Peptides against a protein of PDB entry 7AE7. Designs and how they scored, part 97

Target 1, 321 residues: chain A of PDB entry 7AE7
Amino acid sequence: KVYKDLREFLEVLEQEGQLIRVKEEVNPEPDIAAAGRAAANLGKNQPAVFFEKIKGYKYSVVTNVHGSWQNHALMLGLDKNTSTKDQFYELNRRWDKFPVPPNVVKREAAPCKENVIDKDINLFEILPLYRINEQDGGFYISKASVVTADPEYPDDFNKLNVGTYRIQVKDRDRVGIQALAMHDIAVQLEKAEAENKPLPIAITIGNNPLVTFMASTPVGYNQNEYEFVGALQDGVPMDIVKSDLYDHLYVPAGSEVVLEGHIIPRVRTVEGPFGEFPGSYSGARLQCEVKIDRITHRTNPIFENLYLGIPWTEIDYLMAL

## One batch from the design tools (peptide; made by RFdiffusion4, then SolubleMPNN)

Design b2_p16_6_s1 (from b2_p16_6, 8 letters changed)
Fold by OpenDDE base, seed 3:
Structure b2_p16_6_s1 (fold): chain B 321 residues (1-321), chain A 16 residues (1-16)
Amino acid sequence: as target 1 above (321 residues)
Amino acid sequence: SLPSREEYNREFEAEE
């Protein structure tokens, strides 16, 4: 089984009993986090939690999409009861199929292009933002696949980076991004900032689960995450589409939301604190700032966000392979 | 990718 988008995966999760649908209106705080914790307490077979209605918002939230070995098996198109060992073997087998180049689809064929916002941008109108932890210094987007390129080699598809970074919402059209020195994005940003140029960026939310997986998986600087997604799809190419603002950036065709913009050169603003681990908060730090210039999104976009629970966080499953 | 717990702890300890 191959998934074109998050929605196809959520459908399978629901069919397999690995998704809980909350139909009643919830408060974004503390109900989303509380329900996530409750789901985590169901044991090792933790379901995704889909919140249909959130007070004060128009759209839905899903959490804990990658939050179990069952969900991970299903992501690979395997039986949900596939052993962890067999999942590893299958993943390794598919990994050797790299590279599998993606399909570039037309704009009209890309679900992420259904709606466009290019003026009066307000992230709060598109994303049901909430504090993940009670003491968080703001709202975080924790499962975005962030697309950037090498500004020196913008046409080199192998240097196109798709990564996962901590993103704090700073304003209606501003986000802070944590780009650590070890991340490929930091190399690209350094090159842009050396010339005092903005770094083009596309922050994609609600993706094919393998895109999210690969965005969280370190690969070589000259390796494209989309080509690994194709490998992990057992040789089936994923679909990508050109960004609206940049000819050299490609986003998953099925993304729920795409935030297109730029990292402001040589600007650092306060970001945090964030509860990255249960009971542990990172301090406030100076981080990069992104201006959002354009949003494209699917009709009724689903905000996929990270679940941070005890004893295992969703990140543990994303990083376990 | 997000830093590993070990990398995070190392960075946190380096800032203290």
Scores: peptide ipSAE 0.000, ipTM 0.356, DockQ to the pose 0.040
Fold by OpenDDE base, seed 5:
Formats: C-alpha cells, sequence, structure tokens
Structure b2_p16_6_s1 (fold): chain B 321 residues (1-321), chain A 16 residues (1-16)
C-alpha cells in the first residue's frame, strides 16, 4: 500500500490498532506530552496518538506516528507484524529502485493548497503549538520536512534538499532553524549568505510518512529525497507540487501545512533550549531565523509533531532504519 | 518578491 498523505496513513494506523484517538479536549501543556508518555508505556507496540481537540486551538495534533516497528511496517505498506529483519530487507530491496522521480501535480490537485494565508500570518492560528518538554525554551516544530534548493543551481532537482531540522517558533511569522554544518541545508545557506541573499525555504508539516522518513535519512547532496520516497513506495512516484512563492521549490502535494518563506541572511538569534533526549537539553545557541511569508494548508490541518518521551522515542525508530 | 538586503537589515535593527 502507498499513502498519498498523512491522513491515509493515520486511517490505516487506526484500522490496525496503532492509533489512539483522544476525543476529549486536552490542554496543550502538559496533556499532549503526558499522553504521549502514557502511550509509550503501552509496550513495544506504541501507537500514534491523535488529539482531536486542544484547548485554545482550532486544529488537531498527532504524535508518535513513527513510534513503533508496527508503524514502520505499515509505513512500508507491509503487515504490521512484519519482523524488523523483513522490514530492513524490504527497505534495502526498494532502495535499489532509486531514482523514482515524483509526479508534479497541478496546484488545483494538491490538497496542501486548499487554503492560503498571505497576510497577517500567525502560526498560532494554524498550529496547536505546545512545549514538547517542560523545560523547552519555546514551541518546537520537530517533525517538519524542510525543502530548500541550491541557490547556485536552483533548477537542479537533484540538489533539492528535503531535511528534518529543529525549528523553534519565535513569533507569529518567525521561526528559528538549526542548520548544522552536517546538514545539506547548511551548504545551501552558506552559498546564499555569501551573496547576502535570503535562502528560499518551505517548511512542510504533516506529510506522507515516507517523506518524513526520508527527510530524516541522510542522502547524498545530489540525491533528491522525493526520488527515494518513490523507491520506498516500491516504484510508485510520490506527488509533489510547486511552491507558491518559488518556482524551484516543490513540496509534497498532500502536506497538511506548508510554511513558505526565507532564511534571513546573516541573522542569528537565540534558539533553545530543547530537550532532544530525555534528561538532555541542548543549550541555547545562535541559530538562523526564517521569516514566514505565506502559508498553504489543508482544511482542518493536522499538526504532526515529534514525540519525545521515555525511550524508545519516535526519533529512535526513525534513526534505527 | 523577497525583501532586499537593506530591507532585512532595517527590520532586524528595529527589532534589536
Amino acid sequence: as target 1 above (321 residues)
Amino acid sequence: SLPSREEYNREFEAEE
């Protein structure tokens, strides 16, 4: 089975007993994190947790989407009881299908384009933001697939990067992004900053689970993550759509929310702390700042965010593959 | 259109 979007995957997770739906209104803090921890205590078969109603917000949150081997099996369109060994075998088999170029769909066919916000941008109106950890210095978007291109080769699709980065919300229309030297985005940013130019960026939230997986998987600088998604879909292309602001950026057609903007050149602001691991906080650092210039989103967008709790955390599963 | 370098610098200096 191939998933077009997060919603199709969540439906399968629910059908397979790998999603808990919380229907009662919760407080964003501490209830989301607490419920995630409670779900993690259910043992090896950790479900996703879907919060339908969050106090003070209009939209829903889902966490722990990749939080178990069963969820990973289902992500691959396998039986939920597929062994880790067989999952790895299948991943490796499919990996050899690279590249599988994505389908570029028309704007009208892309669910992520259902709604547009191009003025008075307020991230808090679109995303039910909360502190993931009690001591976090702010609200984080921790499971976004961030799209950037090489500013020297903007039309080279092979250099289009889709990565996962730590993103702290700074203001209604500003986020901090951790672009470390080991990240492909850092190479692209360096080129932009050398010319004192903004780096175009699309921060995509709530994607096809294989997009999120590949965004978290290191690939070569000249390898497009979308072409690996197609490979991992056993040769079925994924659907992408051109961003609204940039001709050279393509986003998953099914994204729940797309934040389009730019990294401000040569600006660094304080970011953090963030509890990346239980009991471990990365200190505050000067990080890049992104101005959000446009939002596109699905109707009733789902905010997918990372679960960070008792090991095994969702990130442990993402890194284990 | 992306703001000019000068526009960004002005906005940043105003927020500091």
Scores: peptide ipSAE 0.000, ipTM 0.285, DockQ to the pose 0.041; fails the geometry check
Fold by OpenDDE base, seed 2:
Structure b2_p16_6_s1 (fold): chain B 321 residues (1-321), chain A 16 residues (1-16)
Amino acid sequence: as target 1 above (321 residues)
Amino acid sequence: SLPSREEYNREFEAEE
């Protein structure tokens, strides 16, 4: 089984008993985090949690999509009871199929292009934002696949980076992004800032689960994450589409929300604290700032966000393979 | 291989 988007995966999770649907209206805080913790307490077979209705917001949230070995098996199109060993074996077998180039689809064929917001940008109207941890310094987008390119080689598809970074919402159209020196985005940002130029960026939310998985998996600077997604789909190419603002950035065709903008050169603002692990907070530090210039989204977009519960975080599963 | 949780934490702490 191959998934075109998050929605097809959520349907399979629900059919397999690996998704809890909350139909009752919830408060963003504390109900989302509390329900996530309750789901985590169900043991090793932790389901995704889908919130249909959130007070004060128009759209839905899903958490803990990758939060169990059963969900990982289903992501690979395997039986949900496939052992971790057999999942690893299959992952490695498929990895050898790299590269599998993606299909570039037309704008009209891409679900992420169904709606456009190009003025009066307000992230709170599109994303049901909440504090993930009680002591977080703000609202975070913690499961986005962030697309950037090498500004010196913008047409080199092998240098197109799709990564996961800590993103704090700073204003209606501003986010802070943690670009660590070890990340490929930091190399690209350094090149842009050397010339005092903005770095083009697309922050994609609610993707094919293998895109999210690969965005969380370190690869070589000259390796494209989309070509690994095709490999992990057992040789079936994924679908990508050109961004609206930038000819050299491509986003997953099925993304629920795409935030297109730029990293402001040579600007650093306070970001954090964030509870990366239960009981552990990273300090506040100066981080990069992104201006959001355009949003495209599916009708009734689903906000996929990270679950950071006890005893196992969703990060533990994303990083354990 | 993805870095262990401990390696990931150390990398985040070392860049502070």
Scores: peptide ipSAE 0.000, ipTM 0.362, DockQ to the pose 0.046
Fold by OpenDDE base, seed 4:
Structure b2_p16_6_s1 (fold): chain B 321 residues (1-321), chain A 16 residues (1-16)
Amino acid sequence: as target 1 above (321 residues)
Amino acid sequence: SLPSREEYNREFEAEE
């Protein structure tokens, strides 16, 4: 089975008993994090947790989407009881199908384009933001697939990068992004900043689970993550659509929310602390700042965010393969 | 001048 978007995957998770739906109104803090921890305590078959109603917010949150081997098997379109060994075997078999180029769909065919916000941008109106950990320095978007290109080679699709980065909300239309030197985004940012130019960026939230997986998987600088998604879909291309602001950026057609903007050149602001691991906080650091210029989103967008709980964390499942 | 990529990495590694 291949998934076009997060919603198709969540439907399968629910059908397979790998999603808990919380229908009662919850407080963003501490209830989301507490429920995530409780779900992690359910053993090896940790379900996703879908919060339908969040006090003070209009839209829903889902956490722990990748939080188990069962969820990982289902992501690959396998039986939920597929052994870890067989999952690895299948992953490796499909990996060799790279590259599988994506389909570029028309704007009118892309669900992520259903709604547009181009003025009075307020992230808090679109995303039910909360502190993941009690000691976090702010609200984080921790499971976004961030799209950037090489500013020297913007038309080179092989240099289009889709990565996962720590993103702290700074203002209603501004986020901090942790772009470490080891990340492809840092190479692209360095090129932009050398010319004192903004780096175009699209922060995509709530994707096909294989997009999220590949965004968290290191690949070569000249390899496109979307072409790996097609490989992991056993040769079925994924659907992408051109961003609204930039001709050279493409986003998943099925994204729940797309934040389009730019990294402000040569600006660094305090970001953090963030509890990346239980009991371990990365210090506050000077990080890049993104201005959000446009939002596109599906009707009733689902905010997919990372669950950080007891080992094994959702990150461990994303990185363990 | 912005710190070089190498300088940034060294500062980052020194804070860990």
Scores: peptide ipSAE 0.000, ipTM 0.321, DockQ to the pose 0.048

Design b2_p16_6_s2 (from b2_p16_6, 8 letters changed)
Fold by OpenDDE base, seed 5:
Structure b2_p16_6_s2 (fold): chain B 321 residues (1-321), chain A 16 residues (1-16)
Amino acid sequence: as target 1 above (321 residues)
Amino acid sequence: MLPSKEEYLSEFEAEE
């Protein structure tokens, strides 16, 4: 089975008993984090948690989408009871199918383009933002697939990077992004900043689960994550669409929300703290700042965010594969 | 520190 978007995956998770739907209105804090922790306590078969109604917000949140081996099996289109060993075997088998080039769909065919916000941008109107941990210094977008290109080779599709980075909301239309030296985005940013140019960026939220998986999986700088997604889909291409602002950036066609903007060159702002691991907080750091210039989103967008709690956390599963 | 992929696999192989 192949998923076009997050919604198709959530439907399968629900059908397979791997999703809890919270229908009652919750407070963003502390209820989302608390419910996530409660779900983690359900044992090895941790479900995704879908919050339909969040006080003060219009839209929904889903967390812990990748939070179990059953969810990972289903992500691969396998039976939920597929052993971890067999999941790895199948993943490795499919990995050898790389590259599987994506399909570029027309703008009108891409669900992520259903709605556009190009003025008076306010992230809080689109994303039900909350503090994941009580001690977090702000609101984080922790499960975004961030798309950037090489400024020197913008038309080289193999250098198009899709990665997962820590993103703190800084203002209505600004986010901080942690671009560490080991990340491909840091290489691209360095090139842009050398010329004092903005780095084009698309922050995509609520994706096909394999996109999120590949964005969290290190690949070569000259390897496109979308071509691996196609491989992991057993040779079925994924659908991508051109960004609205940039000809050289492509986003998943099915993204719930796409934040298009630019990293401001040579600007660093205070970011953090964030509870990356239970009981451990990263200190405040100077990080890059992104200006959001345009938002596209599906109607009634789902904010997919990372669950952080007691081990095993969702990040543990994302990094283990 | 998150266990290495190898450590992680070894723990799962030991629990089956």
Scores: peptide ipSAE 0.006, ipTM 0.395, DockQ to the pose 0.017
Fold by OpenDDE base, seed 1:
Structure b2_p16_6_s2 (fold): chain B 321 residues (1-321), chain A 16 residues (1-16)
Amino acid sequence: as target 1 above (321 residues)
Amino acid sequence: MLPSKEEYLSEFEAEE
């Protein structure tokens, strides 16, 4: 089975008993994190947790989407009881299908384009933001697939990068992003900053689970993550659409939310701390700042965010394959 | 290949 978007995957998770739906109104803090931890205590078969109603917010949150081997099997369109060994074997088999070029769909065919916000941007109106960990320095977007390109080769599709980065909300229309030197985004940013130019960026939230998976998987600088998604879909291309602001950036057609903007050149602001692991916090650092210039989103967008729990975090599963 | 949990942890620990 291939998924067009997060919603199709969540439907399968629910059908397979791998999603808990919380229908009661919850407080963003501490209830979301607490419920996530409680779900993690259910053992190795950790379900996704879908919060339908969040006090003070209009939209929903889902966590722990990738948080079990069963969920990973289902992501690959396999039986949920497929062994980790067989999942790995199948993943490797499909990896050899690279490249599988994506389909570029028209704007009108892309669900991520259903709604547009281009003025008075307020991230708190579109995302039910909460502190994931008790000591977090702010609100984090932790499962975004961030799209950037090489500013010297904007038309080279092979240099289009889709990565996962720690993103802290800094203001209504600003986020901090952790761009480590080893990340492709840091290479691209360095080129932009050398010319004192903004780096175009699209921060995509709530994607096809294989997009999220590939965005967390290191690939070569001249390899496109979308072409790997097609490979992991056993040769079925994924659907992408051109961003609204930039002709050279393509986003998943099915994204729940797309934050389009730019990394402000030569600006660094305090970001963190963030509790990346239970009981461990990455220190506060000076990180890049993104100005959000445009939002596109699906009607009733689902905010997919990372679950952090003991002993296995969702990130452990994202990294274990 | 996704970085191992240890590699990812080490990247976060090495930055402390």
Scores: peptide ipSAE 0.000, ipTM 0.366, DockQ to the pose 0.046
Fold by OpenDDE base, seed 2:
Structure b2_p16_6_s2 (fold): chain B 321 residues (1-321), chain A 16 residues (1-16)
Amino acid sequence: as target 1 above (321 residues)
Amino acid sequence: MLPSKEEYLSEFEAEE
């Protein structure tokens, strides 16, 4: 099975018993993190957790979408009980199909274009933001697929990068992004900053699970992650659409939310701390700042976010409820 | 070289 978007995948997870739906209104803190920890304590068959109602917010949250081997099997369109070995074998078999070029769809055919916000941007109106870890220095967007291009070769589709980066919300229309030197985005940013130019960026949230998977997978600088998604879909192209602000940036057609903007050249602001591992926090650092200039989103967008947390004891969970 | 599935998942588990 191939998925067009996150929603089709969540439907399959629910059908396969790999998604817990929380229908009652929850507090953003601590309930989302607490429920994620409780789900993690269910052992090796950890389900996704879908929160339908978050107090103070309009939209839903889903966590732990990739949080189990069963979910990974289903992502590949395999039986949920497929062994890790067989999943790996199938992944490698499909990888050899690279490249599978994506389909560029028209704007009218892209669900991510259903709604537009181009003024008075407020991330808190679109995303049910919460602290993932108790000691986090702010709200994080942790499962975004970030799209950037080489500013020297903007029309080279092979240099279009789709990566996952730590993103801290800094203001209503600003985020900090951790662009490490080892990431392709750092190369692209260095080129832009050498000319004191903004780097165009599209931060995409709530994607086809294989897009999220490939965005977290290091590939060659001259390899497009979307062409790997098509390979991992066993030769079925994924659908992409042109961004609204930039002719050279393409986003997943089915993305729940697209934040279009730019990295401000030569500006660094304090980012962190963030709990990268249970009980381990990365220190605060000076990181890049992104200005959000436009948002497109699906109607009733789902905020896919990471679950990081120490397994709470049953007592800790009961005290948090 | 394809990262090992363990490397892929460890990156997801390290990012998750």
Scores: peptide ipSAE 0.005, ipTM 0.378, DockQ to the pose 0.023
Fold by OpenDDE base, seed 3:
Structure b2_p16_6_s2 (fold): chain B 321 residues (1-321), chain A 16 residues (1-16)
Amino acid sequence: as target 1 above (321 residues)
Amino acid sequence: MLPSKEEYLSEFEAEE
């Protein structure tokens, strides 16, 4: 089975008993994080947790989407009881199908384009933001697939990068992004900053689970993550659409939310702390700042965010394959 | 204090 978007995957998770739906109104803090921890403690078959109603917000949150081996099996369109060994074997078999070029769909065919916000941008109106950890220095978007390109080769699709980075909300229309020197985005940013130019960016939230998986998986600088998604879909191309602001950036057609903007050149602001691991916080650092210039989103967008808990985090599963 | 695992699970199970 191939999924077009997060919603198709969540439907399958629910059908397979791998999603808990919380229908009651919850407080963003501490209830979301606490419910996530409770779900993680249900054993090896950790479900996703879908919060339908969040006090003070209009939209829903889903967490722990990749939080179990069963969810990973289902992501690959396999039986949920497929062994980790067989999942790995199948993943590797499909990996050899690279490259599978994506389909570029028209704007009108892309669900991520259903709604547009181009003025009075307020991230808090679109995303039910909460502190993941009690001691976090702010609200984090921790499971976004961030799209950037090489500013010297903007039309080279092979240099289009889709990566996962720690993103702290800084203001209604601003986020901090952790771009470490080892990340492809840091190479691209360095090139832009050398010319004192903004780096175009699209921060995509609530994607096809294989997009999120590939965005967390290191690939070569000249390899496109979308072409791996097609490979992991056993040769079925994924659907992408051109961003609204940039002709050279393509986003998943089914994204729940797309934040389009730019990294401000040569600006660094305080970011953190963030509890990357249970009981450990990365200190506050000076990080890049993104201005959000445009938002596109699906109607009733689902905010997919990372679950961090004991003993196993969702990150552990994302990196385990 | 974060509610115990049992307290949180009981709140979710009581609404099913």
Scores: peptide ipSAE 0.000, ipTM 0.289, DockQ to the pose 0.023

